# Designs tried in a protein design run: peptides against a protein of PDB entry 7Z53. Part 20

Target 1, 150 residues: chain A of PDB entry 7Z53
Amino acid sequence: PRIKNQADCIPFFRSCPACPGSNITIRNQINALTSFVDASMVYGSEEPLARNLRNMSNQLGLLAVNQRFQDNGRALLPFDNLHDDPCLLTNRSARIPCFLAGDTRSSEMPELTSMHTLLLREHNRLATELKSLNPRWDGERLYQEARKIV

## One batch from the design tools (peptide; made by RFdiffusion4, then SolubleMPNN)

Design b1_p11_2_s3 (from b1_p11_2, 4 letters changed)
Fold by OpenDDE base, seed 5:
Parts: C-alpha cells; sequence; structure tokens
Structure b1_p11_2_s3 (fold): chain B 150 residues (1-150), chain A 11 residues (1-11)
C-alpha cells in the first residue's frame, strides 16, 4: 500500500483486487462492499420503484416478470405502464411497451436489457431455492436474501 | 428501442 502509516487511516475498503490468471498485467477490481456484480440496476435505487419491480402477489420473494411473453419458458422483464410509452410510440405496429426495470435505460440498450433479464432470472432462481431450503421464510426475507446473493 | 424490442422478442 502507498500509505505507510496506517495508524492514521480509517480501514474503509470499497474494492478488492481481481487479478486474472492470464499474462494480462491489468489489475481489475471487485466491489468489496456488496457483490461481484452490481445488481442495483435490477432492483431499483428508489423504494417505490423497487416495490413495483417485485411480485407482491405471493410470499415467494420474487421479482415481477412479464405476463405476456416468455423466452422459451424463461422469464422476461415486466412491462411498464407509461402514459405516453415511448416504446409504443416508436413502433406503433409492434405494440411492445417499455420494460419496467431498475434502470430506466433498460429499453434503450439491448445489452442492458439482457443483463436485467439474466439477473432477474437469477434472483428468482435463488429465491426459489431459498424457499425450498427455508420454508418458513416469508417473501420479504426471501427477496432480501436473494438480493444479497446476487 | 426497436432493436431492443426485436432482441427480446426474438429469443
Amino acid sequence: as target 1 above (150 residues)
Amino acid sequence: VEEMQAFIASP
């Protein structure tokens, strides 16, 4: 470390080094505070949005999924309910609304949409597994624990 | 948006 006198330092670390085993001398970092993958884009940063992203119809701790479409049986992001939905307005014949996600850009960037979808699926998978392992956990605990793992 | 819609709709 660059700081030799650690007595004056507050031990607060936000990142850890991640060194690939390859001959690439690039030092990457991982988030030391939360998880390897920042899934805040999936869960939403604001409480009202976060609640809207959840499936609140049961106690399974799941995120809401699309009710109209699936990807070969796999979940897709739920649609938003916008007054003037720009996705609908962009292509009126397609009639595909914007997705509801933690990141408002979810319908603008296919790569981001893919990540949202994958992490949505992973969350729901984890929540399902946690429910099987802990049948007494309620939906809130399942949601929070799955969120922590993601 | 259209590209995204196509991407998601074409799994």
Scores: peptide ipSAE 0.000, ipTM 0.192, DockQ to the pose 0.042
Fold by OpenDDE base, seed 1:
Structure b1_p11_2_s3 (fold): chain B 150 residues (1-150), chain A 11 residues (1-11)
Amino acid sequence: as target 1 above (150 residues)
Amino acid sequence: VEEMQAFIASP
């Protein structure tokens, strides 16, 4: 295993199986995502998650960003709030939670985290520019229009 | 995860 610290169990859960009722011997997972290319990895596939990913404190249509850390002034993904946070469990001394994104795998590896971060930054950039071009647009419209572009 | 945490923790 790549993880050297094996003192604690990693709370990864196996995906639920799809049961089509046919004599299919191959186990398939239930699809819990949208069926469209809609950047659901950024925005989520369900409304409750989508709301949690947004900055709802203003009318700027922005996604939520990390409140503890920045990358040289640039936004990072917000932290998730999991009871048994695997990131906290794997490195208890660092006390850094997993990131929150539309895709639950946002903290699987740094490369994937970077892609999520990039798309988050792009959304916020677009929303900001759209606000500049359309000062009368509210936060919902800004968010949706930026989402359509992403 | 450790690499990511190290990156975040780096000033």
Scores: peptide ipSAE 0.000, ipTM 0.195, DockQ to the pose 0.043
Fold by OpenDDE base, seed 2:
Structure b1_p11_2_s3 (fold): chain B 150 residues (1-150), chain A 11 residues (1-11)
Amino acid sequence: as target 1 above (150 residues)
Amino acid sequence: VEEMQAFIASP
């Protein structure tokens, strides 16, 4: 690699290229995300990821939250479980893995992480309020209705 | 990433 000091690097890898046919001078990448406005950065674009982002331990329609850390009692993003976790590689002493969100870039910078955290909190707030207003709603309906609002 | 990790790990 051109950069020899890897301690100052975030080990992101280049995505797969799209092949537009006639215009091969501009490298485009394959889009694996939903193309409509659905807050997929929070909820994910694929069903398996979406389920992993949810708190499935109850019927409250909540997103999963960090089990190790809180911000003065307020929720933080849950940790991911990556084989080669780039966050662990970036700071080996801290031993803090990447956050899990719909957007795989959620741990790229603190500002982005903060926005994901706010949206997580907002979803859970909405789901909680919806449960209060509609006590008979199950977790799936609470989750979907909160997701529609976000 | 390092800044966020430091922030979350802070007491």
Scores: peptide ipSAE 0.000, ipTM 0.197, DockQ to the pose 0.045
Fold by OpenDDE base, seed 4:
Structure b1_p11_2_s3 (fold): chain B 150 residues (1-150), chain A 11 residues (1-11)
Amino acid sequence: as target 1 above (150 residues)
Amino acid sequence: VEEMQAFIASP
């Protein structure tokens, strides 16, 4: 082995290989999260999370937004409702919970939070425009069509 | 997280 000291190794587990449908000799890994690139960092990869990320108070197909804070009238990511919220534990006086997004890492750094916020805003913009163009579309269709575009 | 909290808390 190239590395003799196993203590210097970082354990990684290799994903299962995808079965090639053709004469593909390059090993690809199975995507076990979603069927395709679908902005799961915004929408989540699991149905319960996806539902929690949505604004279910209306039929506009919108994602949920922060109810306490806005950025000059622009939406921010909603807060999560974690039992042991690490964001609250780090600074109890600030009383700012972690953000809820499709990716659990959304609160790790401002740059990542900003990207999630941007995509949330874009979804809501798209859903709003789609509603304007298609007034008869329900919230589910608006959400899914906006999601396809993002 | 701390940086984001500071950002949100900033006037």
Scores: peptide ipSAE 0.000, ipTM 0.277, DockQ to the pose 0.043

Design b1_p11_2_s4 (from b1_p11_2, 4 letters changed)
Fold by OpenDDE base, seed 4:
Structure b1_p11_2_s4 (fold): chain B 150 residues (1-150), chain A 11 residues (1-11)
Amino acid sequence: as target 1 above (150 residues)
Amino acid sequence: VEEKQAWIARP
């Protein structure tokens, strides 16, 4: 390595490559978190987070929504419960905590927040429609089926 | 009641 002082190095671990099934020269990383496309940015990749993102107060298979604010009657992302919430520290007068989403970056920029909000709304719409079509489905099934569609 | 799994079109 050109840099002799390890203190000047940024610790960076390169992901393991996926084994190419073909003569593709492009190196792809192995996905060790979730399926290839699973909307984990919305649902989370870990079970505890996934559970926290759900509305568990009923059997409707819904994602949790903001309890303080709405957008003209439309759902917003729920707030997280962070110790030393950086969003609260950034603007203490606004008193707006960071959002809870499957992607921890959901509060980094409005565009990302908007996308998460959109997908949350879509999930809840789908779950609601699925409940209408399948009244006997429980909350888990509704959640999973809506998740598959998203 | 029939269980129906269908793709729900976005309005």
Scores: peptide ipSAE 0.000, ipTM 0.195, DockQ to the pose 0.029
Fold by OpenDDE base, seed 3:
Structure b1_p11_2_s4 (fold): chain B 150 residues (1-150), chain A 11 residues (1-11)
Amino acid sequence: as target 1 above (150 residues)
Amino acid sequence: VEEKQAWIARP
């Protein structure tokens, strides 16, 4: 059965197919992720997303953190800014948007959210320590060196 | 594809 009430619909798009040739017997989706182990779940696989995940207000090489909530002084994932935010639609009373991470699934379950949060904290810890050890490093170098370690 | 390649090529 199809949903009749379109006012409460959550947008869902099927992935675009890859078209390797004229004799396609099996439908495969296009792979939009990076091809190597690079912690893309934390940093993203595309440049625009990667920039949005960074704290660009200073030269500390940090990832962006939640501006509304903290866990006993510890950072949480920043909120995303989705037009049709499925997290807001599923629980309208809580008014909690989906989290922003390199992996779009970061808000799918608490266990996954926690792992993304830990990796965010680890990056920021590393960047902070690297800044202490190397005061002359700029934000880009701090970010990249921390990213290499994660 | 272009954005992906650009991201991978970053030093």
Scores: peptide ipSAE 0.000, ipTM 0.181, DockQ to the pose 0.044
Fold by OpenDDE base, seed 2:
Structure b1_p11_2_s4 (fold): chain B 150 residues (1-150), chain A 11 residues (1-11)
Amino acid sequence: as target 1 above (150 residues)
Amino acid sequence: VEEKQAWIARP
């Protein structure tokens, strides 16, 4: 039977399976993450996502921040732009979209959101300090050097 | 201006 009450539903979607040919007895998921320690939870594992996570409007090497809300003057994660945003569906009254981070699960629990927020702030702090120390560095270098430190 | 790559202390 299909659930008729959609108001109380939390939408979860299953990851895409990896199909290793003919022996499909165990369902394995496709791994799309980078295999090395690179803080991909903050910066993403793919270039398109990485670019979306950056503030590309200047040469300061900063990550993008929320444009609607701040935490007492401190940055919050930017909102994602999802079709059928699960965060909007989970709590329709709050009307808060999912956050955008390197890890797609950043909005699944407040603790994870908080950690991503802290790492965002730390990156931007580092990039700002690096700019102060190295005024001639461009935004790409600032971003990459801050990323290496995080 | 000399470029410096340095660790930055956390507050």
Scores: peptide ipSAE 0.000, ipTM 0.217, DockQ to the pose 0.028
Fold by OpenDDE base, seed 5:
Structure b1_p11_2_s4 (fold): chain B 150 residues (1-150), chain A 11 residues (1-11)
Amino acid sequence: as target 1 above (150 residues)
Amino acid sequence: VEEKQAWIARP
């Protein structure tokens, strides 16, 4: 190792590399749990959270969206209903609660918020298109197939 | 997008 004295080091283990058969020099990490894009942060890793992230009012297989705000007609992440909401303390005048997402850090990092928003929109777009192509699919199938594509 | 849609639309 480059650093010989490791007494004060914080252990950090990098994911193992995936080597493509092509001459691509871009390093990717091995993912054996999900699709190529790990969107577990969008869908949640626990079943109760995953259900709360879904729009269960219809059979369209959609993720839940914000009910108060939109971005020029585009969906935003739904708000959480935390009893002690830390987001309300950051800007007391704005009174914006934390977002509900598969990753609890979604309201902490703007980059993560943006990524979640993008993938939420993409999921809902895919689910809508899948419904158009497969009118007989129920909400569960639409949700799962859109999730697989994402 | 069209190719992907065709792939998804398969029975």
Scores: peptide ipSAE 0.000, ipTM 0.205, DockQ to the pose 0.023

Design b1_p11_3_s1 (from b1_p11_3, 8 letters changed)
Fold by OpenDDE base, seed 2:
Structure b1_p11_3_s1 (fold): chain B 150 residues (1-150), chain A 11 residues (1-11)
Amino acid sequence: as target 1 above (150 residues)
Amino acid sequence: PADAEEQHIPY
């Protein structure tokens, strides 16, 4: 059947199957993921997003942190600025927007939120320590060196 | 409502 209304469709693409042999009873997926951790989930894959995830107010090489909330003095992920923010719509009483991270799913799963929060804190810790060790480094170098360690 | 195409990269 031809779906007439494409506006309501979610574009899911099916991965190519991996066939281990003559037994095709179970469809396996071809893994197209990279084997290395580039931490794109934290830092973003695109330059505009990567910049938005950074604290650009200083030369400390830090990632941006939440400006409204902290966890007992510890940093939380910054909020995103989404039109029709699904997090706000999910629980209108809580009034908590979606978090901004390199992975768009960061607010969908608490586990991801937690991991991103930890990595945010670790990056900022590393950048702070690197600044202490190398006072002459600028914010870009601090950010990149911290990113390499994470 | 323009449903934002959430491209979920499977981890």
Scores: peptide ipSAE 0.021, ipTM 0.298, DockQ to the pose 0.037; fails the geometry check
Fold by OpenDDE base, seed 3:
Structure b1_p11_3_s1 (fold): chain B 150 residues (1-150), chain A 11 residues (1-11)
Amino acid sequence: as target 1 above (150 residues)
Amino acid sequence: PADAEEQHIPY
């Protein structure tokens, strides 16, 4: 390998191929996302991830937000908890973990991070307004209704 | 629109 220090390698896995029954010469990867437009980049395509993205400490239907940092009082994406966090490995002095979002690439470029942040804020805004309009709704209903709007 | 833009980013 070109890199001698394998201890600091960023884990990178090639996606699994789709195995069509036909003799297709083009390798396609398996689609692991939801099959419809549902803002899965924000909410996740898998139930365990979707739950981790939510604020489960209350019945407000909110997404989880960063607990260490804010942007002038506005929410930022929560940090992920990766075993070999590429964000920590690439800049050890900053000590900033990767962000957690429905899309695992949320920390790959600032533009994507910004979009995820905006959509997080919008969801939480919507959930808050929905709670105000419908005080008897539980956290699950608030979350789902806000998700439908986003 | 966010989903449409995301489709241009390879997974």
Scores: peptide ipSAE 0.017, ipTM 0.329, DockQ to the pose 0.026
Fold by OpenDDE base, seed 5:
Structure b1_p11_3_s1 (fold): chain B 150 residues (1-150), chain A 11 residues (1-11)
Amino acid sequence: as target 1 above (150 residues)
Amino acid sequence: PADAEEQHIPY
């Protein structure tokens, strides 16, 4: 590292660049699929929130998905049910509530929204596959095992 | 299968 005294450094980890073969002009970041995404933001840090993020209507171990909208047939984050929903207040014409996610910033940062959405989809995919492989597993086990993989 | 276009997040 160029700076030897790291005591004054804020740990900022930058994703490794993907080397583009021919077009050096656009620095693509390696989607570290292998980076342990702290999925704690997806699942919620608190038990009540974690439960609200789950689909509890069945024993499939799924996370809750949006019931009003889909993205070309793919799942979106569920809406929250806030009394004074700031998303509704900021744009009254759109009438789109805030998303329910493990991170409250999910409705403020599109990047975070996208990440949560991706991980939601991945969790549900994994839970579905785990159910296929292990038909005797209940919803809790499916949820926990899928959560461990993510 | 809906192809999700990868949205490039500009840095």
Scores: peptide ipSAE 0.006, ipTM 0.226, DockQ to the pose 0.024; fails the geometry check
Fold by OpenDDE base, seed 4:
Structure b1_p11_3_s1 (fold): chain B 150 residues (1-150), chain A 11 residues (1-11)
Amino acid sequence: as target 1 above (150 residues)
Amino acid sequence: PADAEEQHIPY
């Protein structure tokens, strides 16, 4: 090995290569964390977070939305429930908590917040349309199918 | 804020 002192090594495990049937010369890794489309910023990569991002009050496959505010009738990101919420500390008078999203940076800049909001709205739109087309689908199927489209 | 807990950035 190039480094003789093992204590100086950072354990880094390389992902397994994807085995495309085609003569692709570029090595791609298998993504084991997300779907074929990485939308972890919207859905989260961890199951507990993913569940917390969902509206579990019904079987519509929707993502959770803000319960206090809307944008002209359109959904906004739900608030997180953080101990020592940094968003509350930036402006104590505003009393606006950080947003909950798959990406923890969702509250860092308005542009990012906007993108998350748009994708949230799109998911919920898709899930609603899918429910209309497939009335017998449960909330899990609606959620997963909408997630695939996004 | 400076005292905010470091969080993993997934994306």
Scores: peptide ipSAE 0.011, ipTM 0.222, DockQ to the pose 0.038

Design b1_p11_3_s2 (from b1_p11_3, 6 letters changed)
Fold by OpenDDE base, seed 5:
Structure b1_p11_3_s2 (fold): chain B 150 residues (1-150), chain A 11 residues (1-11)
Amino acid sequence: as target 1 above (150 residues)
Amino acid sequence: SADAEAQHIPY
């Protein structure tokens, strides 16, 4: 039974139980891999960072992309401009700076890097589509609407 | 949609 009046409830979410029909005694949890991606990590929680993550050169509402590298034509995260870039210092021969992302760990955790990259691509895809559907929207509107959808 | 995917990244 779902609680109808949630006004007095403290939100406590559990995975849905999956009971096999043959043995009621075994309660399996449905892996609610609800891929909830906190996009705040992609967009940045702080306004200065959020602005730096945007492509402000046009009114398309896009996030900034890497200007040096692409992945088979697909966007990669932009590089940061750190004074003492730990990525550059870690492997001096590679000369690859840290990525600029909403999460500072984006260059430390490949999984996080990948997720940020995917969400970057999705945002830009959405913003592009929204621009096509709404030609009069400015960059701010496109950015915000795409952000809401992501 | 992005927020939904990121939360499942195991820390």
Scores: peptide ipSAE 0.022, ipTM 0.553, DockQ to the pose 0.035; fails the geometry check
Fold by OpenDDE base, seed 1:
Structure b1_p11_3_s2 (fold): chain B 150 residues (1-150), chain A 11 residues (1-11)
Amino acid sequence: as target 1 above (150 residues)
Amino acid sequence: SADAEAQHIPY
């Protein structure tokens, strides 16, 4: 990092630029999403991440939720497990790690965090309803069908 | 629509 005094800074890293070769003056970020309609920001664009975002403890097809905190009984995003967690480094007294989501920005912007939280809740709602309608569906089927609806 | 909105939130 260019900034040496990191005690009072948010230690987030800048995304790599996209350079299409045109003489454009506007810097664009690399698009890491597979599609704008596949909800990859929620489910992850890569299989390892996608698996980490799921609740694999049962066959309900649910996304993982926070195990430490709830919002008045409603689900929050699960915490990530980063070695050098920027959220922990930003506010050392709070001791709250970054959220885990399909989008790496999930903890940087409260607005994005809120959207991810809403979509998490919606997925789990859908999966629950699908389970009720289709009791014989396994967790993978429930997860995929809910994902398609979202 | 919700996922599209989430994707296009300015970083």
Scores: peptide ipSAE 0.017, ipTM 0.514, DockQ to the pose 0.027
Fold by OpenDDE base, seed 3:
Structure b1_p11_3_s2 (fold): chain B 150 residues (1-150), chain A 11 residues (1-11)
Amino acid sequence: as target 1 above (150 residues)
Amino acid sequence: SADAEAQHIPY
């Protein structure tokens, strides 16, 4: 029977299974990430996500940062906009949504969040430095060149 | 750089 008490449920989805081999009883997951080393955990593996992770308000090639909070003037990850945000549901009093990153697990443990935050800051640092060195580069060029270095 | 722990956590 379906669980009727949905008020106490946290949304949790199981990854889609890959096709099993003829004699393989082990269930494998479908890999949805890019197959090459491109720091997709920071930038995303899909174009819509990648665009949402960027600061499109200027031509500086920056990643988007949190608009509500900073850490002593330093950038934090932007918030995601999830329909059923597990971070909001886990601690209802805190009212802090999940972070947005290339890796969807960025909010599951502080260690991952910290690393994503660090790499966000590093990208923006690199983009800023590249702008200083190459004033004529547009935002797309700055973003791509910084991404290559990270 | 890559997330070293990402390979240990299911996607």
Scores: peptide ipSAE 0.017, ipTM 0.515, DockQ to the pose 0.026
Fold by OpenDDE base, seed 4:
Structure b1_p11_3_s2 (fold): chain B 150 residues (1-150), chain A 11 residues (1-11)
Amino acid sequence: as target 1 above (150 residues)
Amino acid sequence: SADAEAQHIPY
């Protein structure tokens, strides 16, 4: 029995199939990304959001990190600047805003927050390492190359 | 792989 109420369906768009030229019976999608991992939840799928997620104060190609809190010296996700921040409304005494990430759900589940935090740290680690290896690279190149690796 | 897992976290 298929779900008859379309309102209960989440629309998913299927990617184009890869044509491997072999008798592969399993349909694989074309990976249009240079990276094996789609880290769109970290980098954002839209350019305005992607820019807001970056540290633009330098040419190090880093993602923005939390300016108020750290986890034993390790970076945390930056806070968002929402007009009606639901995180602030849940506990007014805590005064902790929602996190800013490529995925709007980043503050809804601790597991997702942790994953975004991990990948943010990895990006910044990679960008830092790439800068060390390639001192002449600008921030855009560092950002893009690190993004490809993540 | 990490993205796929993160995106499909059930609420």
Scores: peptide ipSAE 0.019, ipTM 0.439, DockQ to the pose 0.027

Design b1_p11_3_s3 (from b1_p11_3, 7 letters changed)
Fold by OpenDDE base, seed 2:
Structure b1_p11_3_s3 (fold): chain B 150 residues (1-150), chain A 11 residues (1-11)
Amino acid sequence: as target 1 above (150 residues)
Amino acid sequence: PRDAEAQHIPY
């Protein structure tokens, strides 16, 4: 890194630029989000991320939950696996990595984290209820039907 | 990479 003193640095990362043609007057940011209302903030806009957000260990159609922590028995967002985890860098003593969600900003604000957590819980609740109502549905159908409701 | 496509929430 160009700056050697990182003790007081806040780890912000700039998004990739979108460069339209030959007339670059204003720096635009690339948009990789899905354009339709699909709760992509919860489920992700890309298939690899969407798979990582799911609990793939069973056929219950659930989203992945935190494996280290719970909130009085209630699910929390799973942790991400970032090479240079900004959440670990912002408070080295806390040793709490960034959360994984469909929106990469899920750990930037507690309010956003809370909303993602609630929506994760709601999805899992819906998937559980749908399984109860439709015992023959597989995990993919449960996931997709719950996703449509959220 | 995913991090390069991250958006910023303005404060």
Scores: peptide ipSAE 0.017, ipTM 0.346, DockQ to the pose 0.030
Fold by OpenDDE base, seed 3:
Structure b1_p11_3_s3 (fold): chain B 150 residues (1-150), chain A 11 residues (1-11)
Amino acid sequence: as target 1 above (150 residues)
Amino acid sequence: PRDAEAQHIPY
């Protein structure tokens, strides 16, 4: 390898190839996403991730938000808890972990981070409004109904 | 809705 200091290496993995057919010469990646229109980039495509993205401390159907930082009172994406967090490794002075979202790339570009943040805020806005309109709905129903609207 | 930026970055 070109980099000799392996202690500071950011782990990168090549995506697994899809099973090739007999005449397929082009390497395709396995699609791990649920669907195009279900906002899986916000909610996750896997159930364990989806649960981690939720605020489970109440019955308001909210997504989890950052506990350290806000943007003038507005929510930011929660931090992930990664072993060998690439965001921490790339800028050790900032000490800012990667963000957690349904899409693992949420911290790759500021534009993408911003979009995820907006969609997080929109979900929480919708869930809050739905709670106001339907006080008897539990957190699961609020979450699912807000998710359907996003 | 799907974000435009996610369309340009491989998973």
Scores: peptide ipSAE 0.018, ipTM 0.380, DockQ to the pose 0.027
Fold by OpenDDE base, seed 5:
Structure b1_p11_3_s3 (fold): chain B 150 residues (1-150), chain A 11 residues (1-11)
Amino acid sequence: as target 1 above (150 residues)
Amino acid sequence: PRDAEAQHIPY
């Protein structure tokens, strides 16, 4: 290994490549634990945060979405309500607050922002499909089952 | 669920 002192390393485990076909130039990774992206960071590890990330206005089991902006009709991460919002200080003219996500770094790293946005959309898609398949499920069950699939 | 296999997005 290039780094000799592993005690200072953040443990990062790269998944094994999945190459099922002869012409696959895109390296897909095998997700052995639960999913490729730690959805725990999408849903929040703490109960208060997890609740704040949910849309509690209905029984559809959805995650909260941005109320000001959309991407061609597609959901974006909701804004946080920080007392001292560092995102507002990065570009004072843009006036864009930090996003609310399970990982606070989601506003610092565009890659994380993108992944959390995709997983937000996927959760809401799954919850919507689950509602269509199971009309009697309440919002809690829809949320939990969608979370299990993500 | 918490995708435990969150592939470490390298910093």
Scores: peptide ipSAE 0.008, ipTM 0.291, DockQ to the pose 0.031; fails the geometry check
Fold by OpenDDE base, seed 4:
Structure b1_p11_3_s3 (fold): chain B 150 residues (1-150), chain A 11 residues (1-11)
Amino acid sequence: as target 1 above (150 residues)
Amino acid sequence: PRDAEAQHIPY
């Protein structure tokens, strides 16, 4: 190894290859954290965060939405509960906390906020439609199936 | 809502 001091090394583990033995010229890795479509920005990649992003007050499989504000009846991202909220410090008069999303950057860029909001709305739309089609599905199944479609 | 504008960090 070019670096003799192992203390200067950050351990990186290479993921296992996806579909070994196929004529795929480009090596793809197995994603063990997210679905085939990486929507971790919406759903979170960590279980505690993922739970906090969900509406757990019912069995509809919905993501949590803002309780203070809506966009012409459409959902907005929920607010986070940060001890030292930088969004509150940016504009003290507005009193708008940072948004809670799977991506911590959701409040840094309006474009990113918009994308998260759109996908949150889409998830909730899908979950609602899935509930209509499958009335016996519980909230977990609705959430997971909607997440697969997004 | 006007509130989303409060987090607008322009490029």
Scores: peptide ipSAE 0.012, ipTM 0.244, DockQ to the pose 0.029

